# Designs tried in a protein design run: peptides against a protein of PDB entry 5K2M. Part 37

Target 1, 273 residues: chain A of PDB entry 5K2M
Amino acid sequence: MRIGITYTVLRREEMAIKERAGEFGEVVMLHEDDLLFPGNYDLDVVIIRNVSHFKALYTARLFESEGIPTVNSSRLIFEAGDKLFATLRLAGKVPVPEWKAALSEGGALRVPDSLGYPLVSKPVFGSWGRLLAKVNDRDSLEAVLEHRKWMKNPLYGIHYFQEFVEKPGRDIRSYVIGGEFVGAIYRYSNHWITNTARGGKAEPCSDPEVEELSVKAWEAFGEGALAIDIFESEKGLLVNEVNPNMEFKNAARVTGADMAGKLVEYAVEVAKT

## One batch from the design tools (peptide; aimed at target 1 T8)

Design b2_p19_5_s1 (made by RFdiffusion4, then SolubleMPNN; from b2_p19_5, 10 letters changed)
Fold by OpenDDE base, seed 1:
Structure b2_p19_5_s1 (fold): chain B 273 residues (1-273), chain A 19 residues (1-19)
Amino acid sequence: as target 1 above (273 residues)
Amino acid sequence: MEEVAELFRKSENPFLPFL
């Protein structure tokens, strides 16, 4: 077994994945600078750990074009890493926040007629709460849309909105790998954006409803390793988004779950199929 | 997350929003 690991930065996650992959075979670390295609990669599977969503997507697709399976697959990275495409998968299987998509400013201006205020404007791509806006009124909506018109990437012209979910000062991040629930954490924040990147505390989450919902959310995609963001709302649990390129350092530390091992075990399974 | 967000904030990469 020869296991590739692609990476941008050797984080604690990539170190743990490398260590656990060594138990199953030879490990080939592949920095982004090492990746040239087409190439003669002698690998049975590649674990994709590129930080960039797009680099991860293209890296996965490039290895797949050479007959090398990837974890995650380019399909999963594409569908799960886009908030709108992820919502389309999730909405058929699990409760999600109410959402609207608009393909023009004129369409976006009508979103409040259906969802009311407050809204959350999200880009379909991006990480760490970048370009998330709480839109409380018409003036704020117009301002967000005006700014989006002048953004260079045409994907900013895809307008994705959710209802604003009142959360109990936290959200849930769960992890499902190969259809197995691995663990979950609460992420505490005093801000409406629950992002652990802003100094939020993490605590273990042990809730059977979270476990069941997390597995169902994974089943909407049917493969790979996903981090799942769940909101506790007055309507019950809502699956907000998924991440096919998960950070798990904090979750592994807090839960004691062997997320790196489970990821490697799944990659080895994928290599054998 | 914080280290990566900081790495990105310090990146003069004009494509940083697209990563």
Scores: peptide ipSAE 0.016, ipTM 0.528, DockQ to the pose 0.058
OpenDDE base, seeds 2, 3, 4, 5: peptide ipSAE 0.018, 0.018, 0.018, 0.016; ipTM 0.540, 0.532, 0.528, 0.513; seeds 2, 3, 4 fail the geometry check

Design b2_p19_5_s2 (made by RFdiffusion4, then SolubleMPNN; from b2_p19_5, 8 letters changed)
Fold by OpenDDE base, seed 1:
Structure b2_p19_5_s2 (fold): chain B 273 residues (1-273), chain A 19 residues (1-19)
Amino acid sequence: as target 1 above (273 residues)
Amino acid sequence: MEEDYELFLKAENPFLPFL
C-alpha cells in the first residue's frame, strides 16, 4: 500500500494523517510544489489535504485522471465544497435552513419576499464565515449586491441566501468518515458566526440525534470524509453546510476521537475497491 | 485558529497580505 498525502502546509491534521498512514504502508508526502501532471505517481490512493478548495478539487481530479483514487474524490470536493451544490444534496435528505438562490441582482432583490428578514447572504465558496452577511433590511441587501458587482470572481454573481437561524450561542460540528460517525463538538461564540477559527471554544457533543442526522447528511453525498455543520434551532436540528476539506485538530483533541486514523482507514478501503 | 484562516486566504489568493 502506497498512500499519497497532498498538502499546502504540514498542519497538526496532516502530521496525524501521515503518522497513521504509516501503519498501513508507505507514505508519500506531496507538497503542492511537487505536483506536476501528467505524472508517474506510483500510489494506491491519495489523501487530499490542500488548503485551497480549488487546489484540492483540481488535485483530486488530476490524480483520478492517472487512475489513482482520492479521499476525498473530486466529485465530493466539488459538490460538498460549494454551499449551493451541497444544499442541493442535503435538502433532499435532511432538514436544512430555508434557502434561496438567485442568478441576478433583480432575482436577489426578490429573495426577501420568500425568506423575509433577517437573512444571511453567503458566497457559494469560502470558509470561516468569509463574506457572510446578516442582512436585516432592504438597504443592507442593496449594499451587499452592489459590492458583489465589483468583485472580480464571477462566482460572486451567484447569490445564495439562507434564513437567519437564531442559535443558542453555539453550533455543532460533526465528523462522518466512510458513513461512520466519528465524533462531534459544540462551537461556542458570542457572534452569530460560530466558527472556532474566530476564537470560539470547542466542547464535546454527545447527542444521538446529532449522530443520526450527521450520518443522514453524509448519505446525501454517499462517500468520503465530511465535517458537517449543524444548527440547533427552534425548528430542531438543521444541517447548515458540509466541509470536504475538514480541520479536525480541535475536535480530535476535545473528543479523543481518532479522526486521522478513521480517515486513513477509509482511504485504505478506497484503495482496495 | 486565526492562522488557519490567513493560511486559507493566502492559498486562495497569494496576493493577500496574510503570513
Scores: peptide ipSAE 0.021, ipTM 0.599, DockQ to the pose 0.106
OpenDDE base, seeds 2, 3, 4, 5: peptide ipSAE 0.017, 0.020, 0.015, 0.017; ipTM 0.583, 0.597, 0.561, 0.581; seed 5 fails the geometry check

Design b2_p19_5_s3 (made by RFdiffusion4, then SolubleMPNN; from b2_p19_5, 10 letters changed)
Fold by OpenDDE base, seed 1:
Structure b2_p19_5_s3 (fold): chain B 273 residues (1-273), chain A 19 residues (1-19)
Amino acid sequence: as target 1 above (273 residues)
Amino acid sequence: MEEIAEKFRKAKNPYLPYL
């Protein structure tokens, strides 16, 4: 077994994955600077750990073109890493926040007619709460849309909105790998954006409803390793988003779950199929 | 309230340049 690990930065997660992969076979660390395609890679599977969503997506697809399976697959990275595409998968299986998509400014201006205010504007791509806006009124909506119009990336012209979900000062991040629930954490924040990358505390979450919902959310995609973001709302649990390029150092630390091991075990299973 | 906003602003993700 030869296990590739692609990475941009050698984080705690990549170190843990490397260590656990060494128990199953030879580990080949591949920095982004080492990746040239087409290439002659002698690998049975590649674990994708590129920081950029798009670099991860293209790296996965490039290895797949050489006949090498990836964890996650380019399909999963594509569908799960886009908030709108992820919502399309999730909405058929699990409760999600009310959402609207608009393909123009004129369409986006009608979103409040359906969702009301406050609403949340999200880019379809991006991490750590970048370009999330709580939109409380018409003036704020117009400002967000005007700013998006001048952004260079055409994907900013895809307008994704959610209802604003009032949360109990936290959200939930769960982890499902190969269909197995691995663990969950609460992410505490006094801000409406609860992402721990912005200084939130993490605590273990042991809730059977979270576990069941997390597995169902994973089943909407049916493969790979996902971090799942869940809101505790007045309507019950809502699956907000998924992440195919999960950070797990905080979750592993507070839960004691072997997320790196489970990821490697799944990659070894994928290599055998 | 100001301390929370400042903590939120100072939480620069070091991987932001790689996105």
Scores: peptide ipSAE 0.078, ipTM 0.571, DockQ to the pose 0.068
OpenDDE base, seeds 2, 3, 4, 5: peptide ipSAE 0.025, 0.066, 0.030, 0.022; ipTM 0.516, 0.571, 0.537, 0.498

Design b2_p19_5_s4 (made by RFdiffusion4, then SolubleMPNN; from b2_p19_5, 11 letters changed)
Fold by OpenDDE base, seed 5:
Structure b2_p19_5_s4 (fold): chain B 273 residues (1-273), chain A 19 residues (1-19)
Amino acid sequence: as target 1 above (273 residues)
Amino acid sequence: MEEIAELFRKASVPALPYL
């Protein structure tokens, strides 16, 4: 078996994946600079670890066009990596924060009539809480919409809003790979945007309700490896978003779960199908 | 597990201003 690993930056996650993949076969590390298509890739499967959502999506689709399966698939990266498309999958299976989508400024200005204030404005793409805005009033909504008019990417014209969910100074990040729950962590933050990449404390989360909800959230997509972001709210657990390009270094360290091994095992299963 | 209500109570306590 020959296992490709595509990457932008050799992080602790990519090092762990490389190490574990070496137990199952020959490992071919493929930096973004090594990728040219069409190519003559002799690979049974490719693990996609490109940092950019779009680079990951296109890399997966390019390998698939050569008959090489990928983890994650281009389908999963596309559907899970877009917050609105992910919400459309999730909303029929699990509790999600109340949401609205608008396709124009005039539509977006009516969102508070349904959701009230405060709102959260999200871009449909992007990571690490970039361009998240807490919208407390009409003036703040108008300002966010005005700024979006001058953004160069047409996807900023897709207006996605959620209710503002009050959180108990933390959120949950769980991991599901091939339909198996692998582990979860609490992420502590004094800011309304919880992100461990910004210096938040992580602790193990052992909650059967989180495990069940995480598996159901994965089943909305039905394949691959997902990180799942869950809010604790007064309404109970809410699935906020999923990530098909997961960081897991902190979660693996805190839980002791072999997330890299589970990802490689799943990639080996995909290669045999 | 700590009850969600108790977590909200703790989160609602203003961080004591560092004197």
Scores: peptide ipSAE 0.022, ipTM 0.415, DockQ to the pose 0.014
OpenDDE base, seeds 1, 2, 3, 4: peptide ipSAE 0.000, 0.000, 0.000, 0.022; ipTM 0.317, 0.321, 0.315, 0.379; seeds 3, 4 fail the geometry check

Design b2_p19_6 (made by RFdiffusion4)
Pose (drawn by RFdiffusion4):
Structure b2_p19_6 (pose): chain A 273 residues (1-273), chain P 19 residues (1-19)
Amino acid sequence: as target 1 above (273 residues)
Amino acid sequence: SITEEEDEYLKERAEEEVE
């Protein structure tokens, strides 16, 4: 059993994964510099841990082209990692915040007629709460759209919006691996953006409703290891997003759950075809 | 690439975390 781990830097998550994988077989640490294709790699499975979402997608696709299964797969990395594609997959399966998508500035200006104010603008490929905007009126919408327009990346031209959900000073992050719920936390902040990457704080979450909803959200994709974001609202729990390159250091510390071990166990199972 | 700036930002933040 040879288990590959692709990484950019060795965060705590990557170190814990390396250790757990060592109990099952030979670990082959693959920095981005070690990635060259086409190439001969002798691996039964690769755990994708690249910090760049896009580099993780392409390395997963490249290893798949060498006949080497990846966790997560290139398909899941793309579908789950893009806010719009993921919302299309979650819709009708679990409750989600109301949302709209537009393809131009003009189309985006009509979004408030459906969603109302306040509304949330976010990039389709983003993480760590970056470039999220709470838009309270037209002037703010025009300001966000003008700035998006001047940004180089054509992906900023896909305008994705959600109604603003009044959360109780926190949100929920849960983890489902291979269909098994493995844990959840609250992420607190005095700011409406609660990501731990922006200073949000982790506490244990033992709400049984989140466990069931988290499995249903995972079932919309039917594979892999997903970190799932959930909002509490006056209309019950809402699934906001799913994430295919999960961070969990604060979550594992707070809940005591072995998220790195469970990811590895799942990877060994996929390694057996 | 079109996503180069995002890659550089995330890599820098990850490097700061491990230091």

Design b2_p19_6_s1 (made by RFdiffusion4, then SolubleMPNN; from b2_p19_6, 10 letters changed)
Fold by OpenDDE base, seed 4:
Structure b2_p19_6_s1 (fold): chain B 273 residues (1-273), chain A 19 residues (1-19)
Amino acid sequence: as target 1 above (273 residues)
Amino acid sequence: GPFDEEERALRERAEAEVA
C-alpha cells in the first residue's frame, strides 16, 4: 500500500495522518510544490490535505484522472466544500438553518423579506468564519453587498444567507468518517462565531442525538470524511455546514479519538474498492 | 488570480496555527 498525502502546510493533522499512514504502508508526502500533472504517480490512494478548498478540489480531480482514488473525492470536496451546495444536500436529510440564495444585489436586497433580520451573510467558500457577517438591518446588508462588488473572486457575487441562530455560547463540531461517527466537541465562545480556530475552548460532546444527526448529515453526501457543524437552537439541533477538509487537532486532543487513524483506515478501504 | 486571496488567507491562518 502506497499512500499519498497532499498538503500546503505541515500541520498537526498532517503529521498525525503521516504517522498513522506509516502503519499501513509506504507514505509519500506531496507538498503543493511537488504536484505536477499529468504525472506518473505510483500511489494506491491520496489523502487530500491542501489548505485551499480549490487546491484540494483540483488536486483530487487530477489524481482521479490518473486512476488514483482520493480521500476526500473531488465529488465530495465539490459538494461539501461549498456552503450553498452543501446546504442543498443537507436540507433534504436533516434540519438546517433557514437559508436564501441570491445571484444579484437586487435579489439579495429582497432576502430579508423572507428571512427577516438578523440574518447571516456567508461566502459560499472559505474557512474559520472568514467574511461571515451578522446583518442586523438594511444598512448593514447594503454595506456587505457593496463590499462584495469589489472582491476579486467572482464567487463573492453568490449571495448566501442564513437566519441568525441564537446559540448557547457554543456550537458542536462532529466528525464522521466512512459513515462512522468518530467524535464530537463543543466549541465555546462569547462571540456568535464559535470556531476554535478563533480562540474558542473545546470540550467533549457525548450526545446520542448529535451522533445520530451527524451520521444522517454524512449520509446526505454518502462518502468520505466530514467535519459537521451543528447548532443547538430553540428549534433543536441544526446542521449549519460541513467541511471536507477538516481540522481535528483540537477534537482529537479533547476526545482522545484517533481521527487520523480513522481517516487512514478509510483511505486504505477506498484504495481496495 | 480569482482564488489568490482565499488561498493566501487560508495559508496565513494555517501558518499561524503551526507557529
Scores: peptide ipSAE 0.019, ipTM 0.594, DockQ to the pose 0.852
OpenDDE base, seeds 1, 2, 3, 5: peptide ipSAE 0.015, 0.017, 0.017, 0.018; ipTM 0.548, 0.559, 0.550, 0.560; seeds 1, 2, 5 fail the geometry check

Design b2_p19_6_s2 (made by RFdiffusion4, then SolubleMPNN; from b2_p19_6, 10 letters changed)
Fold by OpenDDE base, seed 2:
Structure b2_p19_6_s2 (fold): chain B 273 residues (1-273), chain A 19 residues (1-19)
Amino acid sequence: as target 1 above (273 residues)
Amino acid sequence: GPFAEEEEELLARAREEVA
């Protein structure tokens, strides 16, 4: 078996994936500079670890065009990596924060009529809480919308809003690979944006409700490896978002779960189908 | 543009993590 691994930066995750993949077959590391299509790649499966969402998406689709399956698939990356598309999948299976999407400023100005304040404005793409805004009032909404007009990317014209969820100073990050729950962590933050990449404390999460909800959230997509962000709200657990290009170094460290091994095992299964 | 800047920031952070 020949396992490709695409990457932008050789992070701890990519090193762990490489090491574990070596136990199952020949490993071919493919830096972004090595990728040229159409190509004559002799690979049974490719693990996608590009840092950029769009580079990951296109890389996956390009390998699939050569008849090589990817983990994650371009379909999963597309649907899970867009916050709105992910919400559309999730909302049919699991509790999610109340949300509205508007396609114009005029539409966006009416969002509070249904959701009230405070709101969270989210871009449909992006990581690490980038361009998240807590919108407490009309003046703040107008300011966010005004700033969006000056953003050159047309995707910023897709106005995605959620209710503001009061969290207990933490959120949950769970991991589901091939439909199997692998582990979960609490991510602590004093800020309303919880992200471990910003130096937050992580602790193991052992909650059967989180496990069940995480598997159901994965089933909304039905394939691949996902990190799942869950909020503890007054309404119960809410699935906020999923990540098809997950970081797991902190989760692996804290839980002791073999995230890299599980990912490779799943990729090997995909290669055999 | 902001998209290129986002990718650059992602890359910069990824590089900082491995440094």
Scores: peptide ipSAE 0.151, ipTM 0.802, DockQ to the pose 0.677
OpenDDE base, seeds 1, 3, 4, 5: peptide ipSAE 0.114, 0.145, 0.139, 0.127; ipTM 0.786, 0.799, 0.793, 0.792; seed 1 fails the geometry check

Design b2_p19_6_s3 (made by RFdiffusion4, then SolubleMPNN; from b2_p19_6, 10 letters changed; failed a check: too like the target's own chain)
Amino acid sequence: GPFAEEEEEAIRRAEEEVA

Design b2_p19_6_s4 (made by RFdiffusion4, then SolubleMPNN; from b2_p19_6, 9 letters changed)
Fold by OpenDDE base, seed 2:
Structure b2_p19_6_s4 (fold): chain B 273 residues (1-273), chain A 19 residues (1-19)
Amino acid sequence: as target 1 above (273 residues)
Amino acid sequence: SLFDEEIEERIKRAKEEVE
């Protein structure tokens, strides 16, 4: 078996994936500079680890066009990597924060009529809580919308809002690979935006409800490897978002779960289908 | 663009974590 691994930077995750993949077959590391299409790639499966969401998406689709399956698939990357598209999948299967989408400033200004204040403005793409805004009032909403007009990427014109969820100083990051729950962590922060990439502490999360909800959230997409962000709210557990290009070094360290191994095992299964 | 800057920042941070 020949396993490709695409990457932008050889992070702890990519090193672990490479190491584990070597136990299952020949590993072909593919830096972004190595990728030209159409190509003659002799690979049974490709694990997608590009840093950029869009590069990951296009890389996956390009390999698929050559008959090579990817983990994750371009479909999954597309649907899970967009916060709004992910919400559309999740909302039918699991509890999610109340949300609204608007396609104009005029529409966005009406969002509080439904969600009230405070609400959270999110870009549909992005990482590590960038450009998340807690909108407490009309003045803040107008300011956010005004600033969005001057952003170059047209995707910033897609206005995605959630209710503000009061969290107990932490959130949950769980991992589901091939439908199997692999592990979960608490991410602690004194800020309403919780992310370990911003210096948050991680601790193991062992909660059967989290496990069940995580699997259900994964089932909304039905394939691949997902990190799942879950809020502990007064209304119970809410699935906030998913990530089809997950970082797992902290989770693996804290839980002891073999995230890289599980990912490789799943990729091997995909290769055999 | 903010988009490009975000990618660059992600790459930068990823490198800093490994170096």
Scores: peptide ipSAE 0.135, ipTM 0.762, DockQ to the pose 0.574
OpenDDE base, seeds 1, 3, 4, 5: peptide ipSAE 0.118, 0.110, 0.131, 0.107; ipTM 0.752, 0.752, 0.760, 0.748; seeds 3, 4 fail the geometry check

Design b2_p19_7 (made by RFdiffusion4)
Pose (drawn by RFdiffusion4):
Structure b2_p19_7 (pose): chain A 273 residues (1-273), chain P 19 residues (1-19)
Amino acid sequence: as target 1 above (273 residues)
Amino acid sequence: AFAELVIEEEDTWIEEYFA
């Protein structure tokens, strides 16, 4: 059993994964510098841990082209990692915040007629709560669209919006791996953006409703290891997003759950074809 | 060219975050 781990830097998550994988077989640490294709790699499975979402997608696709299964797969990395594609997959399967998509500035200006104010603008490929905007009126919408327009990245031209959900000073992050619920936390903040990457704080979450909803959200994709974001609202729990390159150091510390171990166990199972 | 554009943008953010 040879287990590959692709990484950019060795965060706590990558170190814990390396350790757990060592109990099952030879660990082959693959920095981005070690990635060259086409190439001969002798691996039964690769755990994708690249910090760049896009580098993780392409390395997963490249290893798949060498006949080497990846966790997560290139398909899941793409579908689950893109807010719009993921919302299309979650829709009708679990409750989600109301959302709209537009392809131009003009189309985006009509979004408030459907969603109302306040509304949330976010990039389709983003993480860590970056470039999220709470838009309370037309002037703010025009400001966000004007800035998006001047940004180089054509992906900023895909305009994705959600109604603003009044959360109770926190949101929920849960983890489902291979269909098994492995844990959840609350992420508190005095700011409506609650990511731990922006200073949000983790506490244990033992709400049985989140466990079931989290499995249903995972079932919309039917594979892999997903970190799932959930909102509490006046209309019950809403699934906001799913994440295919999960960070869990605060979550594992707070809940005591072995998220790195469960990811590895799942990877060994996929390594057996 | 497109892949380089999106990757370079994200890498900039990653370097700032881990600085």

Design b2_p19_7_s1 (made by RFdiffusion4, then SolubleMPNN; from b2_p19_7, 13 letters changed)
Fold by OpenDDE base, seed 4:
Structure b2_p19_7_s1 (fold): chain B 273 residues (1-273), chain A 19 residues (1-19)
Amino acid sequence: as target 1 above (273 residues)
Amino acid sequence: DLFELIVKEEEEFIKEFYS
């Protein structure tokens, strides 16, 4: 078994994946600088750990074009890594926050007519709570839209909004790999944006409802390894988003779950399929 | 170029986050 691992930064996750992969076969670390296509890669599977969503997506697709399966697949990265596309999958299977999408400023200005205020404006791509905006009123909405107009990346012209969900000072991050629930954590923050990567505290989450919902959320995509963000709301549990490029160092530490091992095991399974 | 813009932006954010 030859396992490739693509990466941008050698994080704790990549180190753990590398270590565990070594138990299953030969490991080939592939920094982004090492990638050239078309290539002649002698690999049975590639674990995609590029930090960039788009680089991960294209890397996966490029390996797939050469007959090498990837974890995650380009399809999964594409659908899960875009908040809007992910919502489209999730909304048919699990409870999600109310959402609206608009493709113009004029359309975006009408979003409050449906969702009310406060709103959350989200880029369809990006991590770590980047460019999330709590929009409390019309003035704020206009400001966000104006600013996005001047951003160079045209994807900011895809206007994705959610209702603002009141959370109990925390959210839930769960992990499902190959359809199996691996673990979950609470992420605590005094800020409305909860993210352990930005200094939030993590604690184990042992809740059967979370486990069930997480698996259902994964089933909306039907493959791969996903981190799932779940909100505790007055309406019950809501699946906020999923991440096909999961960070898990905090979750692994807190839960003791062998997330790296589970990921590798799944990759090996994919390689054998 | 769309791809160039997207990639460069992500690189900038990655650099910022892991700096």
Scores: peptide ipSAE 0.413, ipTM 0.913, DockQ to the pose 0.767
OpenDDE base, seeds 1, 2, 3, 5: peptide ipSAE 0.342, 0.363, 0.395, 0.393; ipTM 0.895, 0.902, 0.911, 0.908

Design b2_p19_7_s2 (made by RFdiffusion4, then SolubleMPNN; from b2_p19_7, 11 letters changed)
Fold by OpenDDE base, seed 4:
Structure b2_p19_7_s2 (fold): chain B 273 residues (1-273), chain A 19 residues (1-19)
Amino acid sequence: as target 1 above (273 residues)
Amino acid sequence: DLFKLVIDEENKFIEEFYK
């Protein structure tokens, strides 16, 4: 078994994946600077750990074009890594926050007519709570829209909004790999953005409802390894988003779950398919 | 160029995050 691992930064996750992969076969670490296509890669599977969503997507697709399966697949990265596309999948299977999408400023200005205030403006791409905006009123909405217009990246012209969900000072991050629930954590923050990557604290989450919902959320995509963000709301549990390029150092540390091992095991299974 | 803008932006954020 020859396992490739693509990466941008050698993080704790990549180190753990490398270590565990070594138990299953030969490991080939592939920094982004090492990647050139078309190539002649002798690999049975590639674990995609590029930090960039787009680089991960294209890397996966490029390996697939050469007959090498990837974890995650380019399809999954594409559908799950875009918040809007992910919502489209999730909404048919699990409870999600109310959402609206608009493709123009004029359309976006009508979003509060259905969602009300406060609402959350989200880029369809990105991580670490980047460029999330809590929009409390019309003035704020206009400001966000105007600022988006002046941002050079045209993807900011895709206006994605959610209702603002009141959370109990925390959210839930769960992990499902190959359809198996691996673990979950609470992420605590006094800020409405609870991402532990921004300094939030994590604690183990042992909740059968979370487990069930997480698996259902994964089933909306039907493959791969996903981190799933779940809100505790007055309406019950809501699946906020999923991440096909998951960080898990905090979850692994807090839960003791073998996240890296489970990922590698799944990759090996994919390689054998 | 779309891809240049997208990738450059992502790179910037990555660099800032892992600074």
Scores: peptide ipSAE 0.367, ipTM 0.893, DockQ to the pose 0.763
OpenDDE base, seeds 1, 2, 3, 5: peptide ipSAE 0.316, 0.318, 0.362, 0.355; ipTM 0.876, 0.879, 0.895, 0.890

Design b2_p19_7_s3 (made by RFdiffusion4, then SolubleMPNN; from b2_p19_7, 10 letters changed)
Fold by OpenDDE base, seed 4:
Structure b2_p19_7_s3 (fold): chain B 273 residues (1-273), chain A 19 residues (1-19)
Amino acid sequence: as target 1 above (273 residues)
Amino acid sequence: DLFELVLNEENEFIEEYYS
C-alpha cells in the first residue's frame, strides 16, 4: 500500500496522519510544491490535506484523472467545501438554519424580507470564521454588500445568508469518517463565532442525538471524512456546515479519538475498493 | 484571472493564519 498525503503546512493533523499511515504502508508526503500533473504517480490512494479549498479540490481531481482515488474525493470537496452547495445537500436530510442565496445586490437586499434580522452573511468558501458578518439591520446589510462589491474575488458576489442562531455560548463540532461517528466536541466562546481556532475552548461532547444527526448529515454526501458543525438552537439541533478539510487536533486531544487513524483506515478502504 | 485572484486570496489568508 502506497499512501500519498498532500499538504500545504505540516500541522499536527498532517503529522498524525503521516504517522498512522506509516503503519499501513509506504507514505509519500507531497507538499504543494511537489505536485505536477500529469505526473504518473505510483500511489494507491491520496489523502488530501491542502489548506486551500481550491487547491484541495483541484489536487483531488488531478489525482483522480490519473486513476488514483482520493480522500476526500474531488466531488465531496466540491460539494461540502462550498457552504451553499453543502446546504443544498444537507437541507434535504437534516435540519439546517434557514438560509437564502442571492446572485445580485438587489436580490441580497430582499433577503431580510424572508429571513428577517439578524442575519449572518457568509462567504461560500473560506475557513476559521473568515468574513462572517452578523447583520442586525438594513444599514449593516448595505455595508456588507458594498464591501463585498469591492473585494477582488468574484465569489464574494455569491451572497449566502443564514438566520442568526442564538447559541448557548458554544457549538458542536463532530467528526464522521466513512459513515462512522468518530467523536464530537463542544466549542465554547463568548463570541457568536465559536471556532476554537479563534480562541475557543473545547470539551468532549457525548450526546446520542448529536451522533445520530452527524451520521445523517454525512449521509447527505455519502462518502469521505467530514467535520460537521452543529448548533444548539431553540428549535433543536441544526447542522450549520460541514468541512471536508477538517482540522481535528483539538478534537483528538479532547476526546482521545484516533481521528488520524480512522482517516487512514478509511483511505486504505478506499484504496481497496 | 479568476483563478489567480482566488488562489492569491486564499494564500494570503493561509499565510496570515499560520504566521
Scores: peptide ipSAE 0.342, ipTM 0.888, DockQ to the pose 0.763
OpenDDE base, seeds 1, 2, 3, 5: peptide ipSAE 0.013, 0.300, 0.336, 0.317; ipTM 0.523, 0.878, 0.890, 0.881; seed 1 fails the geometry check

